Peptides against a protein of PDB entry 3QIS. Designs and how they scored, part 131

Target 1, 334 residues: chain A of PDB entry 3QIS
Amino acid sequence: PSLELSRREFVFENVKFRQLQKEKFQISNNGQVPCHFSFIPKLNDSQYCKPWLRAEPFEGYLEPNETVDISLDVYVSKDSVTILNSGEDKIEDILVLHLDRGKDYFLTISGNYLPSCFGTSLEALCRMKRPIREVPVTKLIDLEEDSFLEKEKSLLQMVPLDEGASERPLQVPKEIWLLVDHLFKYACHQEDLFQTPGMQEELQQIIDCLDTSIPETIPGSNHSVAEALLIFLEALPEPVICYELYQRCLDSAYDPRICRQVISQLPRCHRNVFRYLMAFLRELLKFSEYNSVNANMIATLFTSLLLRPPPNLMARQTPSDRQRAIQFLLGFLL

## One batch from the design tools (peptide; made by RFdiffusion4, then SolubleMPNN)

Design b2_p16_4_s3 (from b2_p16_4, 7 letters changed)
Fold by OpenDDE base, seed 4:
Structure b2_p16_4_s3 (fold): chain B 334 residues (1-334), chain A 16 residues (1-16)
Amino acid sequence: as target 1 above (334 residues)
Amino acid sequence: SSREQTQKLLEEAIAE
């Protein structure tokens, strides 16, 4: 069996968080026998492609002289955004299109990724006074390494950051400040806030706006701005409540004094973001007659974002653990 | 201003 491929080299320019790109090519059975094709893993890989790439279809049968269109889809989710922001991974891959009892055909995937404030750590973002797209990639790597070291120092209660020549970190990421500032100004009376989904085009505009500028006003509807806040919190590599405190939050969920003590042990940026979000959400709840938002809905929604189980425990979260996590947040909303 | 109110909300939340 043999295949003819219309293209073997694919370039995905300016790949962005949550922006789907598609490239298509054709495969044709120029042989005299039916053939089965599949994308196969390389010798040391578990998957035929990187997590941000997919082929559709990834396998199939071709009759003699049959042609099939294959879509190569590039999509950076929350699961791939952090490693692409750091430059640990890149928009480069090699796909192996295997033909049963035939040859392997190699496809080259290349391109460039545009860094996002989405999927960047709170610590790194607190050091970024400019939009992330203005920060050199080399400096992003340094900021992530520095942010890890500063998180460790903060957790160890080591000496406060020497007031030395490095510009003091922001109290909260400017992106969080901008999102909450917008919602506080314009969305407190918005009916069905956090219940109505945003528009995908508006979400992309908001992401691009936060990555490239410090806007006076965030574009899009209040629903899109609200969803952008949720996406931002979900995409954090370390959730607002650090994984290290997850179990302690569950254990303290019914003791409001212990809950506050647990939050006080968060790294400064995480603690500030948590307290700021809780203050905003308490303010939003004062307008419940207008916005139809209640404490149980908000606690349920934000629990999955702010108080995520550690990756090793995700598959083991019980309904009791989820209820404790909700109860933990309720103690800050009521 | 509305920014001053949000800034005050942040400052109060951090001071707690």
Scores: peptide ipSAE 0.283, ipTM 0.889, DockQ to the pose 0.936
Fold by OpenDDE base, seed 3:
Structure b2_p16_4_s3 (fold): chain B 334 residues (1-334), chain A 16 residues (1-16)
Amino acid sequence: as target 1 above (334 residues)
Amino acid sequence: SSREQTQKLLEEAIAE
């Protein structure tokens, strides 16, 4: 069996978080026998492609002289955004198109990624006084490494950040401040806030706006700005409540005094973001007659974002753990 | 200003 491929080299320019890009190519059976094709893993890989890449179809049959279109889809989700922002991973891959009883055909994937404030650590963002797209990629790597080291020092030593030689970090990321400032000003009376989904086009505009500028006003509907806040919190490499404190939050969930002590042990940026979000959400709850928002809905929604189980807890969060996590957050909303 | 109110919300939340 043999295939002809219309193209073998693919370039994905200016790949962005949550922006789907597609490149298509054709495969044709130039043989006299039916062919089965599939994308197969390389010798050391568990999957045929990186998490941000997909082939559609990834397998199929071709009759003699049959042609099929294959789409190569590049999509950076929350699962790949952090490693692409840091430059640990890149928009580069090699796909192996295998023919049953035939040859392997290699496809080269290349391109460039544009960093996002989404999927960047709270520590790094507190050090970024300018939009992330104005920060050199080399400096993003340094900021993530330095942020990790300062987080570890803060957790282990309870030493105040040595305020000495570098510009003082922001109290909260400017992106969080901008999202909450907008929602506080314009969305407190918005019916079904955090219950109605945003528009995908508006979400992309909000992301691009936060990545490239410090706007006076965030574009899009209140629902899109609210969903952008949820996406931001979900995309964090570490949740607002650090993984190290997860179990302590569950254990303290019914003691409000212990809950406050647990939050006081968060790194400064995480603690500030948590307290700021809770203050905003308490303010939003005062307008419940207008926005249809209640404490149980907010606690249920934000608990999954702010208080995530550690990745190493392979066990699904039990219904009891989920209820304790919700109860923990309710103690800050009421 | 509306920015002053949000800034105050942040300052109050951090001061807790």
Scores: peptide ipSAE 0.276, ipTM 0.882, DockQ to the pose 0.899
Fold by OpenDDE base, seed 2:
Structure b2_p16_4_s3 (fold): chain B 334 residues (1-334), chain A 16 residues (1-16)
Amino acid sequence: as target 1 above (334 residues)
Amino acid sequence: SSREQTQKLLEEAIAE
């Protein structure tokens, strides 16, 4: 069996969070026998491609002289955004198109990723006084490393915050502040807030706006800005309530005093973000007559975002655990 | 301003 490929090199320029890019190529059976093709893992890989890449179709049959179009889709989800923001991963891959009883054909994937404030740690964002796209990639790496070290120090109560030469971190990420400021100003009377989906085009504009600027106003509808806040919280590498406190939140869910004590043990940035979001949501609930938002809805929605089970427990979350998590948040909304 | 109100909301929330 033999294939002819119309292209073998693919470049994905300016890849962004949640922005789908597609490159297409043709494969043709220039042999005399039917062939089966498939994308196969490399020797040490479990998957034929990185999580942000997909081939469609990834397998198929070709009769002699048959041609098929293959789409290479690049999409950075919440699952890939953090490792791309840190530079741990890159828009580079090699695909192996295997021909059954035939040859391997190598496809080179290359490109560049543009960092996002989405999928960046709260700690790193608190150190970013400028939009993430203005921050040199080398400095992003330093900020993530420094953020990890400061988180660990804060949890251990070991070292006084070295009031030294480093610029004081923001109390909350400017991105969260901007989203909440917009929603507080414009969305408190918005009917069906957090119930109506945003527009995908507007969501992309909001993400690009937050990544590249410090706007006076966020673009898009209140629904899109509200959904952008949800996406931001979902994309955090660590949830607003750190994984280390997850079980303690569930255990304390019916004791408001213990709940507050658990929150007080969060790293400063996480604690500030949590308290700020709860204050905003309590304010939003005062307008329930206009926005149709109630505490149970908000608690249910934000629980999955703010109080995520640790990855090792995610598959084991019970309905009781979910109800405790909701009850924990309700104690801050009522 | 509206930003001053949101800033106040932040300051109050952090002070708690």
Scores: peptide ipSAE 0.324, ipTM 0.902, DockQ to the pose 0.920
Fold by OpenDDE base, seed 1:
Structure b2_p16_4_s3 (fold): chain B 334 residues (1-334), chain A 16 residues (1-16)
Amino acid sequence: as target 1 above (334 residues)
Amino acid sequence: SSREQTQKLLEEAIAE
């Protein structure tokens, strides 16, 4: 069996977080026999492609002289954004299109990723006084490494912040500050806030705005700005409540004193973000008559974002654990 | 200003 491919090289320019890009090509059975095609893993790979790439269809049959269009879809989700921001992964892959009893065809995927403040650590963002797109990629790597080391130092309670060292980090990421500032100003009276989804186009504009600028006003509806905050929190490589404190949050869920003590043990940036978000959400709850927001809804929504189970425990989360996690957060909203 | 209110919210939240 043999195929003709209309294209074998694909370039995805300016790949961004949550922005789908598609490239299409045709495969044709120029043979006299039916062909089964499939994308297959390379040696030692579990998947035929990287997590940000998909082929559709990824397998099929072609009769003699039949043609099929294959879509190559590039989509950077929360699952790929962090590794692309750090440059650990890149928009490069090789797809192997296999023919049953035939030869392999190699497809080259290339491109460039544009870093996002979404999927960047709170620690790195607190050191980032400019939009992420103004920061050299090399410096992003250094900021992530430094952020890890400072997180460890903060957990160890070792060194008082040396008053004489480099530029003081922000108290919270400017991106969170901007999102909350907007919501606090304009969305406290917004009916169905956090209940109505945003517009996908507006979400992309908000992401691009935060990645490229320090706006005076965030573009889009209050619903889109609210959802952008949720997406931001969801995309964090480590949740606002660090994974190491997850179990302690659950164990303390019914003791407000212990809950506050657990939060006090967060790294400074995480603690500041948590407290800032709770203060904002408590303020939002004062306007419940206007925005239809209640503490149970907010706690349920934000718990999954702020208090994520560690990856090793995710598959074992019980309904009781979820209820404890909600109760933990409720103690900061009421 | 509205920025001062949000800044105050941040400062109060961090001071806790």
Scores: peptide ipSAE 0.298, ipTM 0.893, DockQ to the pose 0.916

Design b2_p16_4_s4 (from b2_p16_4, 7 letters changed)
Fold by OpenDDE base, seed 3:
Structure b2_p16_4_s4 (fold): chain B 334 residues (1-334), chain A 16 residues (1-16)
Amino acid sequence: as target 1 above (334 residues)
Amino acid sequence: SSRERTQRLLEEAIAE
């Protein structure tokens, strides 16, 4: 069997978080026999491609002289955004198109990723006084490393070493401040806030706006700004309530005094973000007659974002654990 | 201003 490929090199320029890019190519059976094609893993890989890449179709049959279009789709989700923001991973891959009883065809994937404040740690964002796209990529790695060390020092209640004239970190990420400031100003009376989805185009504009600027006003509807806040919280590499405190939150869920003590042990930026979000949500609940928002809905929604189970416990989460997690958050909303 | 209200909300929340 034999295939002809229209292209073997693909370049994905300016890849962004949640922005789908597609490149297409054709494969043609120029042989005299039917053939089956599939994308196969390389040696030591479990998957035929990186998590941000897919082929559609990834397998199929071709009759003699048949041609099929294959789409290579690049999409950076919450699962890939953090490692791409740090430069640990890159928009580079090699695909192996295998022909059954035939040869392998290698496809080269290349490109560049544009960093996002989405999927960046709260610690790193508190150190970023400028939009992330103004920060040199080389400095993003240093900011994540420094942020990890500061998180550990804060968890250990170690006095910050008076490391030199480093500018004091922000109390909260400017991105969270901008989202909450907008919602507090314009969305307190918005009917079905956090219940109505945003527009995908508006979400992309909001992400691009936060990545590239410090706007006076966030673009898009209140629903899109509200969903952008949810996406931001979901994309955090470490949730607002750090994984280390997850079990303690569940154990304390019915004791409001212990709950506050657990929150006080969060890293400064995480604690500030948590308290700021709770203050905002309590303010939003005062307008329940206008926005149809209630404490149970908000607690249920935000618990999955703020109090995520550690990856090793995700498969073991019980309905009781989920109810305790909701109860923990309710103690800050009521 | 509206910005001063949001800033106060942050300051109050952090002071807890």
Scores: peptide ipSAE 0.224, ipTM 0.868, DockQ to the pose 0.916
Fold by OpenDDE base, seed 4:
Order: structure tokens, then C-alpha cells, then sequence
Structure b2_p16_4_s4 (fold): chain B 334 residues (1-334), chain A 16 residues (1-16)
């Protein structure tokens, strides 16, 4: 069996977080026998492609002289955004299109990724006084490495950051400040806030806006701005409540004093973001008659974002653990 | 201003 491929080289320019790109090509059975095709893993890989890439269809049958369109979909989710932001991964891959009892056909994937404040650590973002797209990629790598080291120092209660010539970190990421400032100004009376989804186009505009500028006003509806805040919190490599404190939050969920003590042990940036979000959400709850937002809804929604189980425990989260996590957050909203 | 209110919200939250 043999295949003819219309294209073997694919370039995905300006790949962004949550922006789907598609490239299509055709495969044709130019043989006289039916053939089965599949994308197969390379020798050392478990998957036929990187997590941000997909082929559709990834397998199939072709009759003689049959042609099928294959879509190569590039989509950077929360699961790939952090490694692409750091430059640990890149928009480069090689796909192996295998023909049963035939040849392997190699497809080259290339392109460039545009870094996002989404999927960047709170520590790194607190050091970024400018939009992430103004920061050289080399400096982003250094900022993530430095941010890890400073998180560890902060957790160890080591010596206060020498007030040396390095510009003091922001109290909270400017992106969080901008999102919350917008919602606090314009969305406190918004009916069904955090219940109505945003528009995908508006979400992309908000992401691009935060990545490229420091706007006075965030574009889009209040619903889109609210969802952008949720997406931001979900995309954090380390959640607002650090993984190290997850179990302690669950264990303390019914003791408000211990809950506050656990939060006090967060790194400064995480603690500030947590307290700022709780203050905002408590303010939002004062307008419950207008916005239909209640503490149980907010606690349920934000718990999954702020108090994520560590990756090793995700598969083991019980309904009891989820209820404890919700109860933990409720103690800051009531 | 509205910015001053949000800034106060942040300052209060950090001062806790």
C-alpha cells in the first residue's frame, strides 16, 4: 500500500493560549488495495503527538483512490500553557503517519508560541510590572526560576527579601488587579455573574489585552471578564492555595481560626491574592439581591480553582474532601 | 474614585 500526502510541513504562527488553530491536508490511497493509516508514537513517546497537538482523524481506512482530509489542531490548554510560557516546550513536533504493511510518512510541525500571563506563576507575575509580551523570553525563564527560589525562601520564613536594588514585587499580579478592579467597578450588580458563560471571542480579546497592555478598561462583557478571572485562576501552575497546604485546608475546614492560620502560611503573593479575592467576593455577596450570587455558589465555584488537589491526589479526591474544601472557603465568605 | 475603592479593598485585604 502507498499514500499520497498533499502536504507534509505545517507552520503554526503566533500560537496563543486557548486559541485553536487548524491546518488541513489530504491523504490519498494511490494504491490498488485498501489501507489502514494511523498516527503512531515515536520510539520513546507514549503519544503520537505533543499535548497541544491533535490529528483528526488520527486513524482510518482508505479504499483504493479514496481521499480523506486530516485536520491538525493546535490548542494550548491549561495543561500545556506553563511549559510553553517557560520555553521548556515549543511549537515543534514530528508526526509519524503509519500505513499498515506500508511506509511511515513524517509530518513536520513547527511554529511559534506567544507567551501569556495565563499559566504563569503568581510569583513571576508579581515581578512583571509590564505586560508579559514586553518581557524577553530569556527573562521569563529567569523570572520563573527566581520565582521558584523566592517561593521556597518565603515558605521557609527566611530573611526578608533584601530591599536591594531589585524593584519590589507587586502585592498582587497586575492581571488579577485589573480583572478584579473591573468586576468590582462594573459587575457587582450584574445578574447571573459567574453563572453565565462569557463569549469565546471576548475571552480571547481579554487574554490578548492582559498579555499586551495595562488597560484602563478590560474589553468584553462582565460575564467574559468574570470567566477570564476563572480561567486565569485555573491556569495557574501553582493554585492560589499552594499544593503544600491543600491537606491542611481540608483538615481545618470546620475551624475558622485554623483556616486563617493556614492562609497566613502562604507565600506573600499567594496570600495577598487569596485575601484580595475573598474581600472582592465578600463585597460581591453584599449585592446578592442584584447579582443572584450566593456564598455556596461562589464557594463551590472558586474552591475548584483556588484549592486544587495536588496532581498525585487528583484521582483520589472524595466527595467528603470536596465538601471540606468548600467549607474551608465558606469560612472566608461568610 | 472607583480605582481608589478597589485599591482600598486591596489594602484592607493585605492588612488583615
Amino acid sequence: as target 1 above (334 residues)
Amino acid sequence: SSRERTQRLLEEAIAE
Scores: peptide ipSAE 0.251, ipTM 0.880, DockQ to the pose 0.931
Fold by OpenDDE base, seed 5:
Structure b2_p16_4_s4 (fold): chain B 334 residues (1-334), chain A 16 residues (1-16)
Amino acid sequence: as target 1 above (334 residues)
Amino acid sequence: SSRERTQRLLEEAIAE
C-alpha cells in the first residue's frame, strides 16, 4: 500500500486559550490495493497526539485512487493552558500516520502559544501588576517558581511574608478585581445572571482584553462577563480553596465556626479571593428580586469551581461529598 | 465611584 500526502508540515501561529485553529490536508491512495490508515502513538506515548491537538478522521479506509480530507484541530482547553503558560509544554508535536502493512508517514506540527491570565496561578497573578502579554516568558517562569515557594512558606508558617520586598503582591489578581468590579457595577440587576450563557465571540474578546490590557470597561454583555469569571475560576491550576483543605471543608460543612477557621488557613491570596467573591455573591443575593439569583443556585454553581476535589479523589466523589461541599459554601452566602 | 465601592468591598473582605 502507498499514500500521497498534500502537506506534511503544519504551523499554528499565535495559538490562544479557547481559540480553535484548523489546518487541512489530503491523503490519496496512489497504490493498486485498498489501504487502512490510522494515527498511532510514538514510542513511549499513550496517545497519538498531545492533549491540545486532534486529527479528524484519525483512522479510515481508502480504495485505490480515493482521496480523503483530514483536519488537524488545535484547541487549548483548561487541561492544557497551565503547562503552555509556563512553557513546560509547547505547540510542537510529531504525528505518525500508519498504513496497515505499509510504511509510516511523519507530520510535523509547530507554532507559538500566547500566554493567558486564564490558567495562571493566583499567586503568580498577584505578582503581575501588568497584563500577562507584557511580561517576558522568562519572568513568567520565575514568577511561578517564586509563587510556589511563597505558598509553601505561607503554609509552613516559617517566614513572615517579606513585607520589605520592594514590590508587594496585589491582594487579589487584577483580572478578578476587574471582572467583579464590572459585575458589581452593571450586573446586580441583570435578570438571569449566571443562568444565561455568554456569547463565544464576547468571551474571546474578554479573555484577549484581560491578557493584553487593564481596561476601564470590560467588553461584552453582563452574561459574557459573568461566564468569563466562571471560566477563569475553572481554569485555575489550583482552585481558590486549595486541594489540601478539601477534606477539612467537607468535614466542617455543618459547623460555621470551623468553616471560617479552615478558610483562615488558606494562603493569603487564596483567602482574599475567597472572601472577596463571597462578599460579592452576598451582595448579588440582596438583588434576587431583580436578578433571579438564589443562594442554592449560586452555592451549587460556585462549589464545583471553588472547592474542587483533588485529582486523586475526583473518581471517588460521592453525592454526600457534593452535598457537604455545597453546604460549606452556603455558610458564607447566608 | 463604583470602583471605590468595589475597593471598599475588597478592603472589608480582607479585614474579616
Scores: peptide ipSAE 0.242, ipTM 0.871, DockQ to the pose 0.926
Fold by OpenDDE base, seed 1:
Structure b2_p16_4_s4 (fold): chain B 334 residues (1-334), chain A 16 residues (1-16)
Amino acid sequence: as target 1 above (334 residues)
Amino acid sequence: SSRERTQRLLEEAIAE
């Protein structure tokens, strides 16, 4: 069997979080026999491609002289954004198009990723006084490493924040401040806030705006700004409530005093973000007659974002654990 | 201003 490929090199320029890019090519059976093609894993890989890449179709049959279009889809989700922001992964891959009883065809994927404040740690973002796109990639790596070390020191209660460090971190990420400021200013009376989805185009504009600027006003509808806040919280590599405190939150869910003590043990940036979000959400609840927002809806929505089970426990979350997690958050909303 | 209200909301939330 033999295939002809219209293209073997693919370049995905300026890949961004949640922005789908597509490149297409054709494969043709230039042989005289039917053939089966498939994308196959490289040696030691479990998947035929990186998590941000997909081929469609990834397998199929071709009759003699048949041609099929294959789409290579690049999409950076919440599952890939953090490793791309840190430069741990890159927009580079090699696909192996296998022909059954034939040869392998190699496809080269390359490109560049544009960092996002989405999927960046709260600790790193608290050190970023400028938009992430103004920060050199080398400095992003250093900021993530330093942020990890400062998180550990904060948890160990070892180092008083040296008052003399010329660059005090922000109390909360500027991106969270901008989103909450906008919502507090414009969305408190928005009917169906957090219940109506945003527009995908507006979400992309909001992400790009936060990545590239410090706007006076966030673009898009209140629904899109609200959803952008949810996406931001969902994309955090470490949730606002750190994974290490997850079980303690569940165990304390019915004791408001213990719940507050658990939150007090969060790293400073996480604690500040949590308290700021709770204060904002309590303010939204005062306008429930206008925005249709209630404590149970908000607790249910935000619990999945703020209080995520550790990766090792995700598969074992019980309905009881979810109810405890909701109850934990309710104690800060009521 | 609205910004001053949000800043106060942040300051109050951090002071708790």
Scores: peptide ipSAE 0.274, ipTM 0.889, DockQ to the pose 0.939

